# Peptides against a protein of PDB entry 5HB3: the designs that were tried, part 26

Target 1, 150 residues: chain A of PDB entry 5HB3
Amino acid sequence: RQMQDRCMSEYNQRIRNAPEGSIDPFRMACYKIIGRCDLSNRSLDGLQTDVNDWIWLQFNLARETDRSLELAGESYGLAELQASIREIGLKHFPKTAAEDTNGSFGMFFYLQILAGMFEQAIAYLYPFSYVDAVHFAIALTYYGLLRPVD

## One batch from the design tools (peptide; made by RFdiffusion4, then SolubleMPNN)

Design b1_p12_1_s3 (from b1_p12_1, 7 letters changed)
Fold by OpenDDE base, seed 4:
Structure b1_p12_1_s3 (fold): chain B 150 residues (1-150), chain A 12 residues (1-12)
Amino acid sequence: as target 1 above (150 residues)
Amino acid sequence: SRLDKLLEEIRS
């Protein structure tokens, strides 16, 4: 708690008082990750990041806690993460095999699996790779992780 | 529905 408070204090101070463009993005990232500062912004500004960085950050920030228990009054749980993944999927990943020009469907499938979106993941994968979808569906069904959705 | 069909296939 003490460390978190300090991180928040420093984060807020820098975000408000630092000259534009002078903030060390890595330092700010540390405040965000360790101090859980400004959870409403779940991106690392000023850093070159990829999808792996993004998803790593999301899972690190995601907490299944009551909003009332969050120090800054900000909450980010699995549900919000899943919503974000859905949004990203809609914007940045192919919807059909015909739209797939670079094979990126696998990445979105992967993200959905990581987020526990098993039904959606299988449903998404199915038109791209029937065989793979079947294999995953079998496994997920075996463990009771797959329910009828569509 | 598509998933349902797949599940049906798996269970058969």
Scores: peptide ipSAE 0.017, ipTM 0.480, DockQ to the pose 0.022; fails the geometry check
Fold by OpenDDE base, seed 3:
Structure b1_p12_1_s3 (fold): chain B 150 residues (1-150), chain A 12 residues (1-12)
Amino acid sequence: as target 1 above (150 residues)
Amino acid sequence: SRLDKLLEEIRS
Protein backbone atom coordinates (compact mmCIF):
# COMPACT_ATOMS: atom_id res chain seq x y z
CA ARG B 1 0.00 0.00 0.00
CA GLN B 2 2.76 2.40 0.86
CA MET B 3 4.60 1.48 -2.29
CA GLN B 4 1.47 1.89 -4.32
CA ASP B 5 0.89 5.33 -2.91
CA ARG B 6 4.43 6.33 -3.70
CA CYS B 7 4.14 5.02 -7.22
CA MET B 8 0.91 6.87 -7.71
CA SER B 9 2.44 10.07 -6.45
CA GLU B 10 5.44 9.79 -8.72
CA TYR B 11 3.32 8.82 -11.66
CA ASN B 12 1.00 11.76 -11.25
CA GLN B 13 3.87 14.14 -10.69
CA ARG B 14 5.57 13.11 -13.89
CA ILE B 15 2.39 13.22 -15.90
CA ARG B 16 1.67 16.72 -14.70
CA ASN B 17 5.06 18.31 -14.47
CA ALA B 18 7.45 16.59 -16.81
CA PRO B 19 8.42 18.49 -19.93
CA GLU B 20 6.86 17.24 -23.11
CA GLY B 21 8.69 14.27 -24.47
CA SER B 22 10.91 13.87 -21.44
CA ILE B 23 8.99 11.14 -19.68
CA ASP B 24 10.76 7.80 -19.56
CA PRO B 25 8.16 5.43 -20.91
CA PHE B 26 9.73 2.44 -19.22
CA ARG B 27 9.53 4.09 -15.84
CA MET B 28 5.95 4.98 -16.45
CA ALA B 29 5.29 1.41 -17.43
CA CYS B 30 6.76 0.26 -14.14
CA TYR B 31 4.48 2.58 -12.24
CA LYS B 32 1.52 1.23 -14.11
CA ILE B 33 2.39 -2.42 -13.64
CA ILE B 34 3.76 -2.38 -10.12
CA GLY B 35 1.88 0.55 -8.70
CA ARG B 36 -1.29 -0.05 -10.67
CA CYS B 37 -1.40 3.59 -11.59
CA ASP B 38 -4.00 4.96 -13.95
CA LEU B 39 -5.65 1.65 -14.73
CA SER B 40 -8.16 3.41 -16.90
CA ASN B 41 -5.39 3.72 -19.44
CA ARG B 42 -4.24 0.19 -20.09
CA SER B 43 -1.65 1.06 -22.69
CA LEU B 44 2.02 1.87 -22.60
CA ASP B 45 2.51 5.21 -24.25
CA GLY B 46 5.82 5.85 -25.88
CA LEU B 47 6.70 2.19 -26.17
CA GLN B 48 6.71 0.08 -29.26
CA THR B 49 4.51 -2.80 -28.28
CA ASP B 50 2.98 -5.71 -30.11
CA VAL B 51 -0.05 -7.84 -29.42
CA ASN B 52 1.89 -10.06 -27.06
CA ASP B 53 2.95 -7.10 -25.00
CA TRP B 54 -0.56 -5.78 -24.94
CA ILE B 55 -2.18 -8.99 -23.82
CA TRP B 56 0.51 -9.56 -21.22
CA LEU B 57 -0.20 -6.15 -19.80
CA GLN B 58 -3.94 -6.70 -19.78
CA PHE B 59 -3.68 -9.91 -17.83
CA ASN B 60 -1.28 -8.39 -15.36
CA LEU B 61 -3.58 -5.47 -14.77
CA ALA B 62 -6.72 -7.54 -14.59
CA ARG B 63 -7.47 -8.68 -11.07
CA GLU B 64 -10.03 -10.98 -9.59
CA THR B 65 -10.71 -8.59 -6.76
CA ASP B 66 -13.73 -7.35 -4.98
CA ARG B 67 -14.61 -4.21 -6.83
CA SER B 68 -15.81 -2.65 -3.63
CA LEU B 69 -12.27 -2.66 -2.32
CA GLU B 70 -10.77 -0.87 -5.28
CA LEU B 71 -10.68 2.81 -5.93
CA ALA B 72 -13.29 4.18 -8.24
CA GLY B 73 -12.32 3.79 -11.86
CA GLU B 74 -9.58 1.30 -11.15
CA SER B 75 -11.56 -1.89 -11.27
CA TYR B 76 -10.47 -4.10 -14.11
CA GLY B 77 -11.31 -7.76 -14.19
CA LEU B 78 -11.75 -10.59 -16.62
CA ALA B 79 -15.08 -9.30 -17.84
CA GLU B 80 -13.59 -5.97 -18.80
CA LEU B 81 -10.67 -7.69 -20.46
CA GLN B 82 -13.02 -9.83 -22.48
CA ALA B 83 -14.90 -6.74 -23.52
CA SER B 84 -11.66 -5.13 -24.61
CA ILE B 85 -10.72 -8.16 -26.66
CA ARG B 86 -14.08 -8.07 -28.37
CA GLU B 87 -13.61 -4.44 -29.25
CA ILE B 88 -10.12 -5.01 -30.57
CA GLY B 89 -11.42 -7.87 -32.63
CA LEU B 90 -14.01 -5.69 -34.22
CA LYS B 91 -11.50 -3.03 -35.09
CA HIS B 92 -8.28 -4.76 -35.94
CA PHE B 93 -8.84 -8.35 -36.95
CA PRO B 94 -10.39 -9.91 -40.01
CA LYS B 95 -13.98 -10.96 -39.73
CA THR B 96 -13.92 -13.26 -42.74
CA ALA B 97 -11.35 -15.30 -44.56
CA ALA B 98 -11.61 -12.92 -47.47
CA GLU B 99 -10.48 -10.08 -45.25
CA ASP B 100 -7.51 -11.99 -43.93
CA THR B 101 -4.47 -10.75 -45.80
CA ASN B 102 -1.79 -11.50 -43.26
CA GLY B 103 -3.03 -14.51 -41.34
CA SER B 104 -3.83 -12.50 -38.25
CA PHE B 105 -6.98 -14.46 -37.51
CA GLY B 106 -4.91 -16.88 -35.50
CA MET B 107 -3.81 -14.16 -33.15
CA PHE B 108 -7.34 -13.10 -32.39
CA PHE B 109 -8.31 -16.70 -31.85
CA TYR B 110 -5.39 -16.97 -29.46
CA LEU B 111 -6.45 -13.87 -27.55
CA GLN B 112 -9.96 -15.18 -27.13
CA ILE B 113 -8.69 -18.52 -25.87
CA LEU B 114 -6.45 -16.81 -23.34
CA ALA B 115 -9.36 -14.79 -22.08
CA GLY B 116 -11.55 -17.84 -21.69
CA MET B 117 -13.83 -16.85 -24.53
CA PHE B 118 -13.92 -20.40 -25.82
CA GLU B 119 -17.26 -20.39 -27.55
CA GLN B 120 -16.52 -17.14 -29.31
CA ALA B 121 -13.06 -18.34 -30.24
CA ILE B 122 -14.36 -21.47 -31.91
CA ALA B 123 -17.08 -19.56 -33.66
CA TYR B 124 -14.53 -17.09 -34.93
CA LEU B 125 -12.04 -19.69 -36.08
CA TYR B 126 -14.55 -21.80 -37.95
CA PRO B 127 -14.74 -19.78 -41.18
CA PHE B 128 -10.96 -19.45 -41.34
CA SER B 129 -10.05 -23.03 -40.59
CA TYR B 130 -12.77 -25.60 -40.30
CA VAL B 131 -10.38 -28.38 -39.38
CA ASP B 132 -8.71 -26.43 -36.62
CA ALA B 133 -12.02 -25.24 -35.25
CA VAL B 134 -13.28 -28.80 -35.05
CA HIS B 135 -10.15 -30.01 -33.30
CA PHE B 136 -10.21 -27.24 -30.76
CA ALA B 137 -13.91 -27.75 -30.20
CA ILE B 138 -13.32 -31.42 -29.50
CA ALA B 139 -10.54 -30.65 -27.08
CA LEU B 140 -12.45 -27.94 -25.27
CA THR B 141 -15.49 -30.16 -25.02
CA TYR B 142 -13.40 -32.97 -23.66
CA TYR B 143 -12.18 -30.73 -20.87
CA GLY B 144 -15.65 -29.35 -20.22
CA LEU B 145 -14.81 -25.84 -21.29
CA LEU B 146 -17.36 -25.37 -24.03
CA ARG B 147 -20.84 -24.26 -23.14
CA PRO B 148 -22.74 -24.24 -26.38
CA VAL B 149 -25.27 -21.46 -26.54
CA ASP B 150 -25.05 -20.56 -30.20
CA SER A 1 -26.83 -21.94 -33.81
CA ARG A 2 -23.55 -22.36 -35.61
CA LEU A 3 -21.68 -23.63 -32.59
CA ASP A 4 -24.46 -26.01 -31.70
CA LYS A 5 -24.40 -27.32 -35.22
CA LEU A 6 -20.68 -27.78 -35.07
CA LEU A 7 -20.90 -29.67 -31.81
CA GLU A 8 -23.64 -31.81 -33.19
CA GLU A 9 -21.48 -32.56 -36.17
CA ILE A 10 -18.61 -33.54 -33.91
CA ARG A 11 -20.80 -35.81 -31.84
CA SER A 12 -22.34 -37.55 -34.88
Scores: peptide ipSAE 0.017, ipTM 0.473, DockQ to the pose 0.023; fails the geometry check
Fold by OpenDDE base, seed 5:
Structure b1_p12_1_s3 (fold): chain B 150 residues (1-150), chain A 12 residues (1-12)
Amino acid sequence: as target 1 above (150 residues)
Amino acid sequence: SRLDKLLEEIRS
């Protein structure tokens, strides 16, 4: 608690008082990740990040337990993350094989799998790669993780 | 329904 309080204090102080561009972005990232500061902004400003960095951050910031102890006062769990992934999918990923020019469907499939959206992931993958969809469906069914939805 | 068909195929 004391560490989180310190992080929050320092984070807020720097955000308010430090000249723009003078703040170490890595330090600010540490405050966000460790101190859970400003969870409404789930991005790392000033850092060059990719999709893997993004999803890693989302999972690190997502909490299902001890929300009452969160200093940020915001709630962000797996359900919210899943909702975000759905939204991102609608905006940034191909919906059909005809729309896919760079193979980005695989990334969206990957994100859905990571977020436990197994049924949706398989349903999405099926028109892009039948063979891969079948293989994943077999595995997920074997472990009891896949249920009929569509 | 598409997923249902796939699951049925897997189970057959």
Scores: peptide ipSAE 0.019, ipTM 0.481, DockQ to the pose 0.022; fails the geometry check
Fold by OpenDDE base, seed 2:
Formats: structure tokens, sequence, C-alpha cells
Structure b1_p12_1_s3 (fold): chain B 150 residues (1-150), chain A 12 residues (1-12)
């Protein structure tokens, strides 16, 4: 608790008072990850990051607990993560096979799987690769993770 | 639903 409070205090102080461009992005990242500061902003500003970094951060910040139990005073769970992935998908990934120019559909499928969006992932993959969709559907069904919905 | 159809196909 004391560590988190200290992180929060320093994070807020720097965000508010530090001269522009003087903030160490790595330090701020530490406050974000360790101190869980400002969970409404789940990105690492000032750092060169990729999709892997982003998804790693999301899972580290996600908690399946009540807000009242969160020491940071903020709540971010799986539902919010799934919503974020949906948004990312809409903005950055092909919706149909016809829109696929670089084969990036696989990454969005991967993100959905990681987030437990199994039904959506299979539905998404199906038009891109029937064979792969079937294989994953079989596996997910076998483990009781796939529920027919749409 | 598409998924239902797929699952049905897999089970057949």
Amino acid sequence: as target 1 above (150 residues)
Amino acid sequence: SRLDKLLEEIRS
C-alpha cells in the first residue's frame, strides 16, 4: 500500500509539474506497471512499443476484483480489455478476407484468443482460413471453452 | 448462427 501510494504521488506530481519533455518515460512506465497509476491510460507514452508490448501491459494491468479492493482506486478487468481489443480490431485489422493485404488477420485472431474471446475469434478467423478455424474450434470445444452463440 | 453451423459441421 505504501509503495503504491508513493508511486501514485510521484506519478501525479510528475504529470502535473514536470517540464514538458523532461519526464523519463521508463520511470513513468514503472509507475504505471508497478504502482498501477492512472489505469484509465493503459499505454506507455514516450516509448517505442508494438502490439506485443501493448497486450502484455493490458494483461498485467487487468484485475478481476471489485474496485473497492483495488489499491489504485481504479478498476480494469477482462471486460474492459475485451472492449479494447474489439476497438483495436475495428481500427487496425481487416474485417474480411478481401480487406486483408498483409495477412494481419492472424494477429487479431491471436489477440481475441488471448482475451478469451473464443467465439468471436473463431467467427473472425473462419472467412480467412476455414481449416484453421475448424482446428481451433475443435480444440476449444474439446476443452469446453467454445459456446455456440451466433 | 455461423458458429452453430460450424460446430454442427465439426460434430457430424
Scores: peptide ipSAE 0.018, ipTM 0.473, DockQ to the pose 0.022; fails the geometry check

Design b1_p12_2_s1 (from b1_p12_2, 7 letters changed)
Fold by OpenDDE base, seed 3:
Structure b1_p12_2_s1 (fold): chain B 150 residues (1-150), chain A 12 residues (1-12)
Amino acid sequence: as target 1 above (150 residues)
Amino acid sequence: SEELKKLHEELT
């Protein structure tokens, strides 16, 4: 708790007082990840990041904790992450093979799998790649991760 | 999120 307080203090100080362009983005990232600072902003400014970096960050920030125990007064768990992925999918990823101009369906499938959205992931993949969807469904079922419907 | 949106747009 003492460490978190220090992180929050330093984070806020740098955000408010540091000269423009002088903030070490890696240090700020450490404050966010370790200190749980400003969890409402789940991005890393000043860093060149990709989708893998983004999803890694989301999982690190998403914790199954009681909100009352968080100094930040914010709660972000797996359920919220899954909701975010759903929302992103609806807005920015192809819904049908006909809409797929960039081959980006695989990325959304990947994100859903990482987030444990297995049934949704398979259902999504099916119209893009029948063969792959079936293989993943078999594998996920074998490992008890997919719940077959009657 | 806005970040993922940006990343998606950049990568695709």
Scores: peptide ipSAE 0.037, ipTM 0.710, DockQ to the pose 0.143
Fold by OpenDDE base, seed 1:
Structure b1_p12_2_s1 (fold): chain B 150 residues (1-150), chain A 12 residues (1-12)
Amino acid sequence: as target 1 above (150 residues)
Amino acid sequence: SEELKKLHEELT
């Protein structure tokens, strides 16, 4: 608790008082990850990041919140991450093969798999690549992650 | 979501 309080204090002080460009983005990232500072902003400013970095950060910030302890505060768990991925998919990824201009369907499939959205991921991939969708479905079923319909 | 949008644009 004391460490978290110190992290929060330092984070807030730096955001408010530090000259522009003087803030070490890695230090700020540490405050966010370890201190859970400013969880409403789930991005790392000033760092060159890719999709893997983004999704890694989301998982680190996500916590299994006991629904009973969900005080009206900012709760961010796997369900919220899955909702975010769904929204991003609807806005920024192709819905059909005809809309796919750059092959980005694979990235959205990847994000859904990482977030445990297996059924949705397979359903999404199927119209883009039948063969790949079938192979992933078999693999997921083998590991007990996809339930076959009897 | 905005960051992922930017990342998507960079990767595509």
Scores: peptide ipSAE 0.038, ipTM 0.716, DockQ to the pose 0.211
Fold by OpenDDE base, seed 5:
Structure b1_p12_2_s1 (fold): chain B 150 residues (1-150), chain A 12 residues (1-12)
Amino acid sequence: as target 1 above (150 residues)
Amino acid sequence: SEELKKLHEELT
């Protein structure tokens, strides 16, 4: 707790008082990851990140903490991440094969799989690649991750 | 969400 409070204090002080361009983005990232500072902002400013970095950060920040102990606004779990991925999918990824010009459907499929959205991932993949969707469905079922609808 | 959009655009 003392360490966390110190991290928060330093983080807030630097954000407010540091001259533009003087903040080490890696240090700020450490405060976010270790100190869990400013969890409402889940982006790493000033860093070149890819989708893998983004999703890694989201998982790192997402904790199944007992909701009772988390201060209001700091609760970020798997459910919130899944909601975020869903929203991103609706806005930025192709919904149909006809809309897919660059094969970006695979990335959204990948994100859904990582987030444990298996049923949705398979449903999404199916119109783009029937064969792949079936293979993934079989594999997920084998590992007990896909719930067959009774 | 905006960052991911940018990333998507860069990766596609």
Scores: peptide ipSAE 0.036, ipTM 0.708, DockQ to the pose 0.145
Fold by OpenDDE base, seed 2:
Structure b1_p12_2_s1 (fold): chain B 150 residues (1-150), chain A 12 residues (1-12)
Amino acid sequence: as target 1 above (150 residues)
Amino acid sequence: SEELKKLHEELT
């Protein structure tokens, strides 16, 4: 608690008082990741990041917390991450094979798999690659991760 | 979501 409080204090102080461009983005990232500061902003400003960095950060920030014990504004778990991925998918990834210009469907499939959205991932992949969808479905079923939709 | 959008655009 003391460390978290200190991180929060330093984070807030730097955000408010530091001249623009003087803040070490890596230090701020540490406050975000370790101190869980400002969880409403789940991005790393000032750093060149990719999708892998983003998803890594999301998983690190997501906690299986009893929602009853956390202040409503600080609760971020797998469900919220899944919701975010769903929203991103709707906005930025092809919905059909006809819309796929860059083969980006694979990335969205990947994100869904990482987030445990197995049924949705398979359903999404199916129109793009039937063979791949079937293979993944078999594998996921074998490991008990895919539930047949009634 | 916006950051991921930007990242996706950079990666694609």
Scores: peptide ipSAE 0.037, ipTM 0.712, DockQ to the pose 0.277

Design b1_p12_2_s2 (from b1_p12_2, 4 letters changed)
Fold by OpenDDE base, seed 4:
Structure b1_p12_2_s2 (fold): chain B 150 residues (1-150), chain A 12 residues (1-12)
Amino acid sequence: as target 1 above (150 residues)
Amino acid sequence: SAVLEELHKALT
């Protein structure tokens, strides 16, 4: 807790007082990841990142925490991550094969799988690739991870 | 990259 408080203090100090362009984005990333600073902003500003970096960050930030002990807005768990992925999916990923122009459905499927949204992932994949959806469904069922969803 | 941008946009 003391370490977190120090990280938060340093993070806030740098954000407020550092000259423009002088902030080391990697250092700020460390504060975010290790110190869990400013969890309302779940991105790494100033860093060149890809989807893998993004999802990695989300998983690192998504921790089972006692919300009662954390500052308001500084709680982020798997449920919140899943909610975010769902929201992103609704807004930015194709819902049908007809809408898929760049094959991005696979990425959204991947994100859902990583987030443990297995039922939703299979349901989503099914209209795009029946065969793949079935294969994944079989595998997930084998491991007891898939619940029937109609 | 485009997907990431969309993701970021969605989270803001």
Scores: peptide ipSAE 0.025, ipTM 0.640, DockQ to the pose 0.406
Fold by OpenDDE base, seed 1:
Structure b1_p12_2_s2 (fold): chain B 150 residues (1-150), chain A 12 residues (1-12)
Amino acid sequence: as target 1 above (150 residues)
Amino acid sequence: SAVLEELHKALT
């Protein structure tokens, strides 16, 4: 708690008082990841990141912690991550094969799989790639991760 | 890159 408070203090101080362009983005990233500072902003400003970096960050920030131990508004767990992915999917990914212009369906499938949304992922993939959906369904079922419906 | 940009826009 003491370390977290210190991180939060330093993070806030830098955001408020540092001259523009003088903030070390890696240091800020450390405060966010280690100190869990400003979890409402789940991005790393000033760093070149890709989707893998983004999802890695989300998982690191998403912790099943008791909300009573965190500051108000700083609670972020797996459920919230799953909700975020679902929301992103609704807004930015194709819902049907006809809407898929860039082949981005695979990325959304990937995100859902990583987030443990297995049934939804398979259901989503099925209209885009039948063969892949079946293969993943078999594999997930084999490992006990998919709850098949008759 | 396009997907990432969309993700960032959606989450920020």
Scores: peptide ipSAE 0.024, ipTM 0.623, DockQ to the pose 0.441
Fold by OpenDDE base, seed 2:
Formats: structure tokens, sequence, C-alpha cells
Structure b1_p12_2_s2 (fold): chain B 150 residues (1-150), chain A 12 residues (1-12)
């Protein structure tokens, strides 16, 4: 708690008082990850990041804690991450094979799998690659991760 | 890069 409060204080002080361009983006990233500062902003500004960096950050920020115990004042768990992935999928990923110009469907499938959205991931992949969807469905079923929809 | 830009736009 004391460490988190200190991180929040330093984070807020730097955002408000630091000259433009003087903020170390790595330091700010540390405050975000360790101190859970400003969870509404789930990006690392000023850093060159890729999709793997982004998803890694989301998982680090996502905590299944009792909302009453969240010191950051914001709740961000797996459910919120899943909602974010769903929204991103609706806006930025192909819905049909005909819309897929760059093979980006695989990335959205990957994000859904990482977020534990197994049924949705398989359903999404099926029209793009039937064979792959079946193989993943078999694997997920074998590990007890796929719930057959009644 | 395009996916990241889209992700960043979606989350900002």
Amino acid sequence: as target 1 above (150 residues)
Amino acid sequence: SAVLEELHKALT
C-alpha cells in the first residue's frame, strides 16, 4: 500500500509538472505496471510497442481482485480485457474471409485465445480456416477448456 | 504496425 501510494504520487507529479519531452517513458511504464497508476490509460506512450507488448501489458494490469480492495480506484480484470478485445475485434478485424486483405484474422484469433475466449475464438476462426478451427477445437476440448454450447 | 495503431486508437 505504501509503495503504491508513493508510485501514484510520483506518477501524478510527473504528469502535471514535468516539462514536455522530459518524462522517461520507461519510468512511466514502471509506475503503470507496479503502481497500477492511471489504469484508464492502458497504453505505453512514447514507447515503440507491438501487439505482444500490448497484450502483455493488458494481462499485467488485469487483476482478479475484489473491487473493494483495489487501491487504484479502478477495476480492471479479465472480464474488462475480454470486453476490450471484443470491441477491438468489431472495429478493426475482418468479420468474413472476404474482408481479410492482410491475414489479420489470425491475430484476432490469437488475442481471443489468450483472453480465454475459446468458444468465440473457434467460432471466429471457423469461416476463415475450417481445418485450423477443428484442430484447435479438438485441442481445447482435450484440455477441458472448450465448453460445448447446449 | 497497422494492428497496433488500431489497438492504440481503440484504447485511447
Scores: peptide ipSAE 0.023, ipTM 0.594, DockQ to the pose 0.431
Fold by OpenDDE base, seed 5:
Structure b1_p12_2_s2 (fold): chain B 150 residues (1-150), chain A 12 residues (1-12)
Amino acid sequence: as target 1 above (150 residues)
Amino acid sequence: SAVLEELHKALT
């Protein structure tokens, strides 16, 4: 708790008072990750990041706890992450095989799987790769992760 | 790139 409070204090101070361009983006990233500072901004500004970095950060920041008990005073959970993935999917990923020009469907499938959206992931994959969808469905069912009735 | 930008925006 003491460490988190210190992180928040330092983060806020630097954001407000540091000269432009003088902020170490790695230090700020540490405050965000460890101190859970400014969770409304779940990006690592000033750092080169990819999709894997993004999803890793989302999972690290996601908490399924009562906001009142969270020292950061902000809440972000798995449900919000899943909602974000759905929105991204609708905007930026192919909905049909005919729309897929670069094979990006696999990335969206991957994101859905990571977020525990198994039924949606299989349903999405099916029109792109029937064989793969069936294999994943079998595996997920075997491990009790897929609800076939849903 | 567009996906990453949207991901970053969704987090900001």
Scores: peptide ipSAE 0.025, ipTM 0.644, DockQ to the pose 0.269; fails the geometry check

Design b1_p12_2_s3 (from b1_p12_2, 7 letters changed)
Fold by OpenDDE base, seed 1:
Structure b1_p12_2_s3 (fold): chain B 150 residues (1-150), chain A 12 residues (1-12)
Amino acid sequence: as target 1 above (150 residues)
Amino acid sequence: SEELEKLHKLLT
């Protein structure tokens, strides 16, 4: 708790008082990841990141929260991440093969799989590639992640 | 919304 308070204090002080360009983005990342500072902003500014970096960060910041103890404060867990992925899909990814101009359907499938949205991921992939969807469905079923229909 | 926009930039 003392360490978190110190991290938060230093993070806030640097954001407010540091000259532009003087803030070490890696240090700020440490404050966010370790100190859980400013969880409303789940991005690493000043760093070149890719999709893997983004999703890694989301999982690290996500915590299982006891909803009963959640004061009106910022809660972020797996459910919120899954909601974000769904929203991203609706806004930025093709819904049908006809809308797919860049072959980006695979990335959205990948994000859904990482977020544990297995049924939705398979359902999404099927119209783009039924063969791949069937193969993934078999694999997920084998590992007990997808329930087969009796 | 800002996070989604950033992600979109990463994905495109």
Scores: peptide ipSAE 0.048, ipTM 0.763, DockQ to the pose 0.124
Fold by OpenDDE base, seed 4:
Structure b1_p12_2_s3 (fold): chain B 150 residues (1-150), chain A 12 residues (1-12)
Amino acid sequence: as target 1 above (150 residues)
Amino acid sequence: SEELEKLHKLLT
């Protein structure tokens, strides 16, 4: 698409030639989101963001692609996002209640839910909050989203 | 907030 090409050109030009800090971070965000520029960097530098903003961005950048048809580079889809969430969990979130010092388990649960990792999310939450895990499990099952393993 | 920062660092 012509628009995408223009975005990429402008993005690259600005990154290379503009003085540091002179570029509007919102403009750069637009280039990334609309123009899909520099998808290897899936963050919005210079902007105040929260977890919702982050996950929203990830979903917008993720695409269903056939890797076999790609000439170069790696694709980023839901599977890669889920892998990222899993990795984040392993590295940065408590694995047991004993490790939880600040109640951050809830955030990881939230991220897993948003990424569609329902079974894993419930399994993770269960040892931290039995009641909450059961409630979510019931709700997810009701809507056909949870697939309990036998 | 701290966890978000960790997320950003991991993905950059």
Scores: peptide ipSAE 0.049, ipTM 0.764, DockQ to the pose 0.343
Fold by OpenDDE base, seed 2:
Structure b1_p12_2_s3 (fold): chain B 150 residues (1-150), chain A 12 residues (1-12)
Amino acid sequence: as target 1 above (150 residues)
Amino acid sequence: SEELEKLHKLLT
């Protein structure tokens, strides 16, 4: 708690008082990752990041928060991450094979799988690749991650 | 929404 409070204090102080361009982006990243500061902004400003970095960050920030702690602070868990991924899918990924110009459906499938959205992932993949969807469905079912819908 | 847009830029 003390470390988190300190991180939050320093983070807020720097955001408010530091001259533009003087803030070490790596330090700010540390505050965000370790201190969980400003979880409403889940980006690393001032750093060159790629998709992998984004994914890594989201999953690291999406910690199971003890419900007891949710009362006092910003809660960001798996559910929120899943909601974000769903939103990303709706806005930025093809919904049908006809809309797929760059083969990006695979990335969205991947994101859904990473987030544990197995049923949605299979349902999404099915119209793009029936064979792959069936294979993944079988595998996920085998591991008890996919429930057959009656 | 802003983060989603950033992600889209990274993903595209």
Scores: peptide ipSAE 0.059, ipTM 0.790, DockQ to the pose 0.129
Fold by OpenDDE base, seed 5:
Structure b1_p12_2_s3 (fold): chain B 150 residues (1-150), chain A 12 residues (1-12)
Amino acid sequence: as target 1 above (150 residues)
Amino acid sequence: SEELEKLHKLLT
């Protein structure tokens, strides 16, 4: 907590007092990741990032930490990430094969799997690729990760 | 909402 408090203090000081463009974006990223500063903004400003970087950041920030040790408002867990992924799916990914122009369904399937949303992932994949959905369903069931619908 | 938009830009 002492380290987090220090990071928060330094982060806030820099945000408030540093001239625009003078702050090292990597240093600010460190404050966000290590100090968990300003988790309402889960992006790395001033850095060139790709989808993999985004995924990595989300899962690193979505930590099951002792909430009692975290600063108020600076908590972000897997449940919130799962909710975000659901929203992403509704807004930005194809719902049917007919809507899929870029083959992006696989990325959404991947995101759901990473987030442990196995049942939803299989259900989503099924209309796009029956064979793949069945294979994944069998595997997930075998490892006890998929609960078949009764 | 802003995060979703950013992700969409990264994915497309």
Scores: peptide ipSAE 0.059, ipTM 0.791, DockQ to the pose 0.128

Design b1_p12_2_s4 (from b1_p12_2, 5 letters changed)
Fold by OpenDDE base, seed 4:
Structure b1_p12_2_s4 (fold): chain B 150 residues (1-150), chain A 12 residues (1-12)
Amino acid sequence: as target 1 above (150 residues)
Amino acid sequence: SSFLEELHKKLT
C-alpha cells in the first residue's frame, strides 16, 4: 500500500510538473505498472509497443479487487479486459474470412483465448480455420475450459 | 481508440 501510494504520488507529480519532453517513459511505465496509476489510460505513452505488450499490460493492470475498496472509476478487472477485447474485435479485426487480408484473425483468436473467452474464441475461429477450431475445441474441452451452450 | 488503431496497423 505504501509503495502504491508512493508510485501514484510520483506519477502524478511528474505528469503535472515535469517539463515537456523530460519525462522518462520507462520510469512512467514502471509507476503505471507497479502503482496501477491512471487506470483510465491503459497504455504506455512514449513507448513503442506491440499487441503482445498491450495485452501483457492489460493483464498486469487488471485486478480482481473488492470494488468497494477501489476509488470510483478506477476498477479494472477481467470483465473490463474482456469488454475491451470484444470492442477491439468489433472495430479492428476481420469478421469473415473474406475480410481477412493478412491473417489477423489469429491474433484476435489469441487475445480471446488469453482473456478466457474460450467459447467466443472458438466460434470466431471456426469460419476462418475449421480444423484449428476443432483442435482447440477438443483441447479446451479436455481441460474443462470450454462450456458448450446447451 | 488511437492506440488501438495504431496497434491494429502494426498487426496488419
Scores: peptide ipSAE 0.009, ipTM 0.426, DockQ to the pose 0.142
Fold by OpenDDE base, seed 5:
Structure b1_p12_2_s4 (fold): chain B 150 residues (1-150), chain A 12 residues (1-12)
Amino acid sequence: as target 1 above (150 residues)
Amino acid sequence: SSFLEELHKKLT
């Protein structure tokens, strides 16, 4: 807690007081990751990041903590991450094979799998790649991760 | 949302 408070203090102080362009983005990233600072903004500003960096950050920031101990505005767990992935899917990923020009469906499938959204992931993948969806469904079922549709 | 858009732009 003391370390988190210190990180938060330093983070906020730098955001408020540092001259523009003087902030080391890597240092700020460290404060965000270690201190879980400003969970409303789950991005690394000033850094070149990709989807892997983004999802890595999301999982690092996500905590299953007693919500009673966290400030009401800064709760971020798996459920919130899953909700974010759903929202991202709706906004930024193809819904049908006809909309997919760049093969980005695979990335959304991957994000859903990482977040434990197995049923949704298989359902999403099925119209894009039947064979792959079946293979993943078999594997997930074998490991007891996929609930069969009644 | 803006960050994700930037990420998607980088991936495409």
Scores: peptide ipSAE 0.011, ipTM 0.405, DockQ to the pose 0.143
Fold by OpenDDE base, seed 3:
Structure b1_p12_2_s4 (fold): chain B 150 residues (1-150), chain A 12 residues (1-12)
Amino acid sequence: as target 1 above (150 residues)
Amino acid sequence: SSFLEELHKKLT
């Protein structure tokens, strides 16, 4: 708690008071990751990040904490992450094979798998790659991760 | 929104 408060204080002070261009983005990233500062903004400003960096950050920030211990508005868990992935999927990924111009369907499938959205992931993959969807479905079922609807 | 837009640009 003390460390978190310190990180938050330093983070806020720098955002508000630091001259433009003087902020070390890596230092700010450390505050965000370690201190879980400003969970409303789950990005690393000033850093070149890719999808892997983004998803890694999301998982690091997502914690199943007792809601009673989190400050109002700063709760970010797996459910919120899953919601974010759904939104990203709706906006930025192909819905059909005909819309897939760059082969990005695999990335969205991957994101859903990482987030434990197994049923949705298989359902999404199916129209793009039937064979792969079936193989993943079999594997997920074998491990008890996929709940086949009767 | 800005980051997601950038992410979208990288994914496309």
Scores: peptide ipSAE 0.008, ipTM 0.392, DockQ to the pose 0.138
Fold by OpenDDE base, seed 1:
Structure b1_p12_2_s4 (fold): chain B 150 residues (1-150), chain A 12 residues (1-12)
Amino acid sequence: as target 1 above (150 residues)
Amino acid sequence: SSFLEELHKKLT
């Protein structure tokens, strides 16, 4: 708790008071990750990041908290992450094979799998690649991660 | 949203 409070204090102080261009983005990233600072902005400003960096950050920031202890402050857990993935899917990924010009469907499938959205991931993949969807469904079922319909 | 847009640009 003391460490988190210190990280938050330093993070906020630097954002408010640091001269323009003097902020070390790696230091700010450390504060954000360790201190879970500014959960409304789940990005690493000033750093070149890819999808893997983004999703890694989301999982590092996500924590299951007791809702009863959640002060009116920023909460971010798995449910919020899954909601974010759904929103990203609706806005930035193809909904049908006809819309897929760049083969990006695989990335959205990957994000859903990482977020534990297994049923949705399989349902999404099926119209793009039925063979792969079936193989993943079998594997997920074998490991008890997919709920088969009787 | 801006980051996601940048991410989308990198993915496409």
Scores: peptide ipSAE 0.008, ipTM 0.396, DockQ to the pose 0.142

